# Designs tried in a protein design run: peptides against a protein of PDB entry 9GMZ. Part 143

Target 1, 343 residues: chain A of PDB entry 9GMZ
Amino acid sequence: TGFPLELLTRPATERLAYFENYTVAHPRLKEVYEILMRTIAEPAGASFIFVYGASGVGKTTLRLRVEQKLTELALPKLESDRARVPVVGIEAIAPESRYFNWKEYYTRALITLEEPLIDHKFDYGVRGISRDNFGKINVESKVVAPALRRALENALIHRHPDVFFVDEAQHFGKVASGYKLQDQLDCLKSLANMTGILHCLLGTYELLTFRNLSGQLSRRSVDIHFRRYCADSPEDVQAFKSVLLTFQQHLPLAETPNLVDHWEYFYERTLGCIGTLKDWLKRVLSDALDREATTITLKDLQKRALSVAQCQKMFKEIQEGERQLSETEADVQNLRSALGLGA

## One batch from the design tools (peptide; made by RFdiffusion4, then SolubleMPNN)

Design b2_p17_4_s4 (from b2_p17_4, 7 letters changed)
Fold by OpenDDE base, seed 1:
Structure b2_p17_4_s4 (fold): chain B 343 residues (1-343), chain A 17 residues (1-17)
Amino acid sequence: as target 1 above (343 residues)
Amino acid sequence: SELERFLTLPADAVVEV
């Protein structure tokens, strides 16, 4: 089924919002979604889930869909437990400074965890954290990072989310000179242990550095690789073409554009990353709606495409991440062979 | 599947609670 035809008579803002809010349930997204949902339901003593993959593969879309599903599943329990928040999700910010800003992280986590409309008000036990008349959390500038951490620990214990999501989690790897990445990992590990809350870190292949630094984290973590589509796989090419066909049908334009015939050009400029593809099509749709165009053309696509230089840079970062994973898979196979387990 | 329906629905088309 395509877009609702009534959208053709609606304002450009509603037509764009439809496409923005539309998610293609592509095979890799479904697979990772099922693994993640199962792991959240049955963590088997894990304290961490690592979801890693290329920039623009769709990790934020995955997070938002899991948050939505966990909220839906929790609704019957929320009627009886008015203190509970089913899920909390934040994005880690790239530090403007040479080190990760823990004060900002804890502040954002507290603001996200504490819904204004939550009936059961909580005392954080920290001076300078309050609610305004609208129930919104206010953190005074004088509140220091250790106090914000204690407030977040208490809030996570009180609200008991099934999972705590951190998107763009590679930003924890940004440490000042003289600090160790291990100190950041120990901080996160301590937060998970003190609260008993499962943490899911989503990010780029830079998250593999977190996995490799702590054999103790590896024992308490589940790894999920969110793969891009590969042009050397006939199945991946067919899946990518099916995604193009689905987007083609859900662009709210009077004439359905032929995206599938240009699949190689779409692959060249997205590297098989569906988030990159969606963002590209969103920019092109916005331009078409601004011009009151009936369709989109190859020229419209070319105008909003990533440059070859941008694609080459992104592809090098992907190849390095995929190489590190392949080496880890080979190390597992070598370990199995050395243990007398068949390869 | 329920998953396909859930993933293909607009984010706003999820149940107004």
Scores: peptide ipSAE 0.013, ipTM 0.470, DockQ to the pose 0.100
Fold by OpenDDE base, seed 4:
Structure b2_p17_4_s4 (fold): chain B 343 residues (1-343), chain A 17 residues (1-17)
Amino acid sequence: as target 1 above (343 residues)
Amino acid sequence: SELERFLTLPADAVVEV
């Protein structure tokens, strides 16, 4: 099944929006989605979920799909509990300074948690936090980070989401020393404990540093590895080709481009990361629509491809992350063997 | 729903190449 043919008569903006909103349900995304949904439903005393994987693997797509599903499942209950928000999702910002800006994080979390459509206003218990006439939260510049934390704790308790998502969570790790990273983890742990809200941190393999630093988080965390497709696996290559076919069928162009015949070139420039592939195809589709082109050519793909140098850098970062995970799996096996548990 | 489409997209659209 391809795109709705009616899109060919629609404006370029609608055609692009269709492809942007289109999600391929590829095997790795389904697997991670099922694990994540099950873990959110039955956290078994976990306070944290870590979802880690390569940049551009599709973590933001996973988050958005889980947010949609949790919202859908909550709808019947939201009629009776108007204070409840089923899910909250934020993106952590890369600090401009050597230090993570907690004041900005808490402000963004409050703004996201308290959407204007939530009629049930409550007092944050903090002076300098108000809603404007449009229901938008305003935080005065004088409000300090500890006060914003208390406001967020109160908001999370009152709204009681099933999960609090933090995307790009590796930005918490951008601290000049391991000691300061521990303080940040203790801050997050304290927020989860004080609110009783499950936190899901999504990020790159840099999140593995968080797992290793806190033996106390390890007892209360679930780890989910969002793997890329690997060219050394025939099954992964076939899955990647199937994703290319699906995207090929869902590009709203008059002539279906042959993407599958170029699968090696797509793999070379995406490293098996479906998010990177989608973003590339989106850029190429935008260029094609701007030119009123009937199809996408190899030259159009080449103009928007990541450079070989960019791919080599990204691949080194992926290999280092995959190596750290393989060492962790070996350490588990060694621990089991040392405990007299068979391999 | 968009979610049903996401869940119902056959992973098994194996390109018979």
Scores: peptide ipSAE 0.008, ipTM 0.432, DockQ to the pose 0.185
Fold by OpenDDE base, seed 2:
Structure b2_p17_4_s4 (fold): chain B 343 residues (1-343), chain A 17 residues (1-17)
Amino acid sequence: as target 1 above (343 residues)
Amino acid sequence: SELERFLTLPADAVVEV
């Protein structure tokens, strides 16, 4: 099983697009996908889901696949409920200023909720929110954050998505003193509580700071750890090699490159993160297609690899996140022991 | 639209390993 051979006669743009759209359903992605889908279906009174893991582990791929699946599952119901949006997904942008821009956040969320194809156009009751001739939302600069919040609350209630995704959610934390971080979390909690909409925050291990700062979030949150593959686990190494084999078969090149024999080099430069691996191969494939090359070489891979210094920095950030999770587990065990509950 | 973009993602774009 491999790419459709007809792609070899297609333009470089179609060949690249095939690989970009191709997703390897590797074991960790499948596991986290199943947990996330189950949690969205049966939140059991949770208001938040936290999905955390290394940068480039594949969190955005996970989100997009869940969004697709929720959309597919909702299609039969959308015929009867024309106001419904099945899922909403936004990316949190790192603010240039030391202050989180709630106005921008609410505006982006409102724009994403307003699918132009929805027949039922909601009136937000807010002056300066309009639709263009294509049904796209426009928010005037005069609209204040409290009015945008009310508009978003009403829109979320009316559109009733199964989940509201916020990708790169660690960017909420970079901006604030500890007090401002708590205020940001309390705003998100209030939005979830007022709308009854489940929120899923995806991000790096910096999201653990959010979890730990709010004992109230921890009571109403589900945690999902999206782990990288570890070279010290034979099972993880085998899974990583299987991913390399699958990508090798799905690179739309005339000659199949041997990626698997170089698995240690791929691991060294990706830290077991499949998103980082895919992005690397995408860059190398693009370069090969631009040269009308029949295959990719180790030299082509080396040209587009992350530097050793970049990998060392990323690895330190991963180790710190993995350490914080391990400490939390130890603290729970210590608490149980101190309470006279068995290990 | 974003919905059209999601619907145009081939379901077969996910290959199980």
Scores: peptide ipSAE 0.006, ipTM 0.397, DockQ to the pose 0.152
Fold by OpenDDE base, seed 3:
Structure b2_p17_4_s4 (fold): chain B 343 residues (1-343), chain A 17 residues (1-17)
Amino acid sequence: as target 1 above (343 residues)
Amino acid sequence: SELERFLTLPADAVVEV
């Protein structure tokens, strides 16, 4: 099973788009998907879900697949309730300034909630928020963040999504002091409480700081660790090789490249992160298509690989995150032992 | 599995709905 052979006669743009849109259902993605879907269906009084893992592990792919599934499951009900949005997902923007831009966040969230051709016009009760003739939300520059927050609260209540996704949520933590981070978390907590909408924050291991700063969030949060594949695990190595084989079969090239034989090099330059692997292969495929090449070579891969220095930096960030999690797990075990509970 | 089929679908396949 591989790419449709008809793609070989198609424009480079269609061939690239095929690979871009292709998702490998790898074991860690399946596991985290199942946990996340179950948690969304049965939040058990949780207001937050934290999905954390390495950059490029595949969190955005996870989000998009969950959004797609929640939309599919909601379709029969959406025919009768045209005001409902089943799911909303946004990406938190890295602040250009030292401060998170709440105005931009609320604006993007409002736009995303209203992007569907929702026949039901909602009045946000805020001057300077309007719909154009195409139903697109327009937010005037004069609208202040507190007004946008109220508009978003009203929109979330009215649209009643099963979950609100925030991707790259570590950007909330890029505040110059721990105190300011607490204020940001209290703002998010207040939004979740006021709307009754479950929030899912996806991000890097920097999200672990959110667990430590708010003991109140910890009581109302579910944690999901999206792990990378580890080279010291035979099962993880086999899964990683299987992903390489699958990508090899789905590269729309005349000659199938042998990626699997180079698995160690792929692992070295991706750290076991499948998103990083996919993005690397996309760049290499694009270069191959631009040259009308029949295949990709190791030299083509090397040209688009992350540098050793980049990988070393990323690996240190991963190791620090994995260490913090291991310490937390040990602390839980120690607490259980001290309470006379079995480990 | 149904999950595997779903996870391998194009991301854009359901946004048109």
Scores: peptide ipSAE 0.020, ipTM 0.504, DockQ to the pose 0.093

Design b2_p17_5_s1 (from b2_p17_5, 6 letters changed)
Fold by OpenDDE base, seed 2:
Structure b2_p17_5_s1 (fold): chain B 343 residues (1-343), chain A 17 residues (1-17)
Amino acid sequence: as target 1 above (343 residues)
Amino acid sequence: LPPLPPSLAEIRSALLA
């Protein structure tokens, strides 16, 4: 089924919003979604989930879909337990300095936990945390990071989310020294242990550095690799073409564009990353709607494509991440062989 | 995938109405 045909008579803003909100349930997204949902339901003593993959593979889409599902599943309980928050999701910010801003991290997490519409308002026990007239949390500049941490620990215990999501979590790793990175990991580990709340870190292959630096974190983590589609796999090519077919059917244009016939060009400029593909099509759709165009052309696509130089850079980053994972698999096999365990 | 369920904020607003 394509887009609702009634959209063709609707404003450009509504047509664009339809496409923005539309999610293709492609095989890799579905697989990772099922693994993540199962792991959240049955963490088996894990304190962390790492979801890593290429930039633009669709990690944010995955997070949003899981947040929605966890919210739906919690609805019957939320009627009786007005203190509960089913899920917390934040995006990590790249540090402007050589130090990660923990104060900002704790503040953002607290703001996300304390939705204005929650009936049961929590007392954080920290002077300088207040609520505005709408019930939104405000944190005064005088509040120090250790106090905000305690407030967050108490809030997480009280609200008891099924998971705490941190998107763009590779930004924790953008610190100048290995010691600082270990301290950051120890802080995250301590927060998870003190609250009993499962943490899910989503990010690029730079998250593998976090996995490898803390043997203790690794023992309490579940790893989920969100793979891109690979052109050397016939199944992956077919899945990618099916995504293109679905997107062309869900572009709210009078004439359905033929995206599938250009699959190689789409693959070249997205590297098999569906998020990158969606963002590209969104830009092109916006341009088409602004022109009141009936369809999109290859020329319209070319105007909004990533440059070859951008794709080459992104591809090198992907290859390095995929290489590191392959080396880890080989190391496990070598260890098994050395232990006299068959392959 | 089913349509996006309502946000937590939308749900809470509906429960408070």
Scores: peptide ipSAE 0.018, ipTM 0.532, DockQ to the pose 0.017
Fold by OpenDDE base, seed 1:
Structure b2_p17_5_s1 (fold): chain B 343 residues (1-343), chain A 17 residues (1-17)
Amino acid sequence: as target 1 above (343 residues)
Amino acid sequence: LPPLPPSLAEIRSALLA
């Protein structure tokens, strides 16, 4: 199974778009997808889901696939409940200052919730929030953060999504003081409680520091670790090679490149992160299409690879995150053993 | 996994067309 051969006669833009939209259903993605879908369906009193893993592991791909599935499942109900939004997803912005920009967060969330074509236009009860002639939400600069929060709470209650996704959620933790970080956690907790909407925060291992600061959030949260593939695991190596095999079959080129034979080089420059791998292959494919090349060579791969220095930095960040999780897992096991619960 | 299907916005646009 490979790309549609008709793509070879199509414009470079269409060939690239095919590969961009293609998703390999690799084992870690499937596992995390199933856990996340189950948790959304049956949150068991949880208000938060934390999904953490390395940068480039594929968290955004996971989010988009869950958003898709929740939308598909909601379609029959959306015919009768035209006010409903099945899922909301935003990306948290890195603060330019030592303060998280809540005003921007609330504004982006409101804009995402209020699709122009949604029926049953809601009045937020806030001056300076309007819809344009196309139904798009406009928020005036004079609207303050507390008013935007109330508007978002009302919108979330009215639209009743199954989950609210926040990607790059480690950016909530990028504040100068522990007190401000606690206030941010309390703010998120209050938003989830006031709306009754399940929140899913996706982020890097820095999200663990944020999560661990609130014992109360920890009690009402489900944790999902999105692991990379590890070269010390034969099963993970085989899964990674299988991903390479799938990608080489889905590159819309006249000659199928042999990616699998270079698996060690791909592993070295992706650290077992499939998102990093896909982004690398997208860049290389774009270059090949621009040159009207029949295939991809090792030299083409080398031109678009992350530098060794970039990989070393990323690997240190991964190792620190994995170490922190391993220590936490060991602490849990020690606690269980001390309580007389089996390992 | 199959390609991403149309967004909710694209679906709504198609239903209005």
Scores: peptide ipSAE 0.039, ipTM 0.689, DockQ to the pose 0.017
Fold by OpenDDE base, seed 4:
Structure b2_p17_5_s1 (fold): chain B 343 residues (1-343), chain A 17 residues (1-17)
Amino acid sequence: as target 1 above (343 residues)
Amino acid sequence: LPPLPPSLAEIRSALLA
């Protein structure tokens, strides 16, 4: 099974779009997807889901696939309830200042909640929020963050999404003090509680700091670790090689490149992160298509690889995150042992 | 050659079954 051969006669844009839209259902993605879908369906009183893992592990791909699936599952209900939005997904922006911009966050959430397929106009009950002739929300500059929050709360209640996704959620933590981080979490918690909408925060291992800061959030959260593939695990190496094999078959090129033979180089420059791998291959594919090349060479790969210095930095960040998790697991085991719960 | 990981389409089909 490979790419449709008809793509070889199609424009470079269609060939690239095919690969961009192609997703390898690798074992870790499948596992996390299944856990996340189950948790969304049956949150068991949880208000939050934390999905944490290395940068480039594939969290955004996970989100998009869950969003797609939740939308597909909601289609029968959307036919009868055109006001319903099955899922909301936003990306948190790194603040330019020492403070997270809640006004921007709420505005973006409101805009995202107003997908074009929503025939029914909702009155947000907030002055300065209007819809244009195309049904898009316009938020006047005079509207303050508390009013936007109320508008978002009302919109979330009315549209009743199965989950509210916040990607790159570690950006809530880039506030200069632990106190401010708690305030951010309390704000999110309040939004989840007021709306009854499950929130899923996706991010780096920095999200673990969030989980640990709020004992109340910890009690109402489900944790999902999206692991990278580790070179010290034969099973993980096999899975990583299988991903490379799949990608080489789905690169819309006249000659299938041999990516698998270079698996160590791919691992070195991706740290076992499939998102990083896919993004690398996208860049290389784009270059190859621009040159009307028949295949991808090692030189083409090297041209678009992350530098060793970048990989070393990323690896240190991963190791620190994995260490924090291992310490937390040890603490849980110690707690269980201290409670007389067997290992 | 390592086995091919399942496609998302296959996962979707399995979850709908």
Scores: peptide ipSAE 0.018, ipTM 0.443, DockQ to the pose 0.032
Fold by OpenDDE base, seed 3:
Parts: C-alpha cells; sequence; structure tokens
Structure b2_p17_5_s1 (fold): chain B 343 residues (1-343), chain A 17 residues (1-17)
C-alpha cells in the first residue's frame, strides 16, 4: 500500500511531512533493531552498547524507533512510577574547539532527561540549575562541568532509563591525543558505573577507534554493526531495490516515479545507505512540491544528488571501517584457531 | 514501521489532560 491518496489535495508542507515521517522497515534496520532491543532488555552485565556504521545508514532512525518502543513498553509502569523516564536520547555535538565540550553534553542530557511535564521534581543539589515557569530546565552559565555531571548522575539514578542513547558519539573521539581519548572513555565509563544506566553510543566507524582504545570498555560492551547494503550481494541488491520500490510508493505525487529502474544510480550516490537515500528523496520531493510537479524525473534526482567527490570520500570512510572490522574478525578466528577452538 | 509514538512529553501532556 502506498501513501494516502488524500495527501494529493493537501498542502505541500503536509505532503513533505508525511514522507519525512515515513520509515521503511528494511531488513538491516529490522535486524539491528531486534538485536538492540534484546541487548537493552538483557544487557548481561554490559555497561555499553556500540552501534556503528556508515554515515547515513539510518542510526538516528534506529534510535528513534527504539526510544519509541521503550516508551510504549513503559507506559503501564509510568502510571505508577511518575518519576521514571523510560529512555533518554541525545545527539553529541561536534565540538567547535579541538576538544569535546562536556559542559554542553551534560547540559543537553539533563535538559532532555528532565522534561517540563515530568512529575516528582527534585533538587539536583547544584546551584544554578532551575526550572522556569513552564518547568523547563535552565542551566546558568556559571555552573561548571563537574557540577552538571553530578546533577546528571542524580537525575539518571532517579529517572532510571532503560538506556541512555548518544547519537553521533564519534564526537567523543575528537581529541588532540590518544591519551585524552582514554580520559573521555573513563569519564563515560564512570558515568555508566555511577548511575547503573546502560549507555548506547551510536556513530560512524570512528567509534571503532574509540572502542579499541579501552580494553576495559570492550569487556563491558556489546558491539552492533549497522551494515549498509552491498552491491556484491544479490540479497542486498534485492533489499535495496525493495526499499526504492517502497519509497516510490510513498512519495505523495500524482504520478508514481520509477525509482527502481534507476537503482544503480541510487546505489552509486548513496553507497547502499538508506538514510542518505531518504534525505536525497526528501530534497527532491521538496523541489517537486515547490514546482507543483506531478512526478519526479531523473533530472530532479540529479539536481539534488551528492557529488561524485562526496560519494568517493564517504566510500573511503566506509571501506576503512569495514576493513578494520574484517581484520578484527580475522584476529578472533586466528585466536580461536591458536587456542584449538574450532573457527 | 508504525508512526513514531508521541514523545514522552506528549504522553505526559496527554496524561495530565
Amino acid sequence: as target 1 above (343 residues)
Amino acid sequence: LPPLPPSLAEIRSALLA
């Protein structure tokens, strides 16, 4: 089934919003979703989950879907436990400086965790943290990072989320030296240990560098690789074509565009990343709606495609990440073989 | 996938209404 046909009579803003909110339940997303949900339910003593994959593979979509499901599952308990927050999710910001801004991170985490309408207001034990007349958290500029950390630790303990999501978590790795990166990992580890809250870091393959620097985090972490679709796999190609067909059916246009026939071009300019594909189609749809067009043409697609240079850069980053994972898998197999364990 | 469920804020707003 495609989009609701009544959308064709609706404003362009509503038509675009429909497509923006539409999520294709593609095989890799479903697989990673099930693994992540199971891991959150049964962390088996893990303090961290690392979800890594190409930029634009759909990690943010995954996070949002898990946040939704955890919220849904918590609804019956939220009536009795008004202090609980079932899940908290933030996006790590790219530092303007060479160093990660912990003050900003703690502030955003606290603001997100302490929603205005939450019952059971408590004192964070930190001067300069208050609620406005609307119940929104306000953090004064004078509040230092260690105080914000304590406030966040207290909030996480009192709110008891099943998981704390950090999207774009590769930004924790943006430090001038490997030694400072270890300090960042130790800070995260300490936060997880002090609160007892499971942390899920979602990011690019740059998270592998971050993960590999802490042998102690590795022992307390679950790794989830969110793979792109690969053109050398017939099954992956078929899944990618199926995603194109689904998007084709859910573009709120009078005439259904033929996206599937252009699958190679879509693959070339997305590298098998469904988030990149959705963002591309969103831009093209917006342009088409602005022109009151009945369909999308190849020319419309070409106008909003990533450049070949952008795709080449993204592909190099993917290849390096996939290589590092393949080497790690080979090392595990070699270790097992050397131990006399079967491969 | 079903539409995104309401935010926790939206849920709490609905529970307070």
Scores: peptide ipSAE 0.078, ipTM 0.726, DockQ to the pose 0.017; fails the geometry check

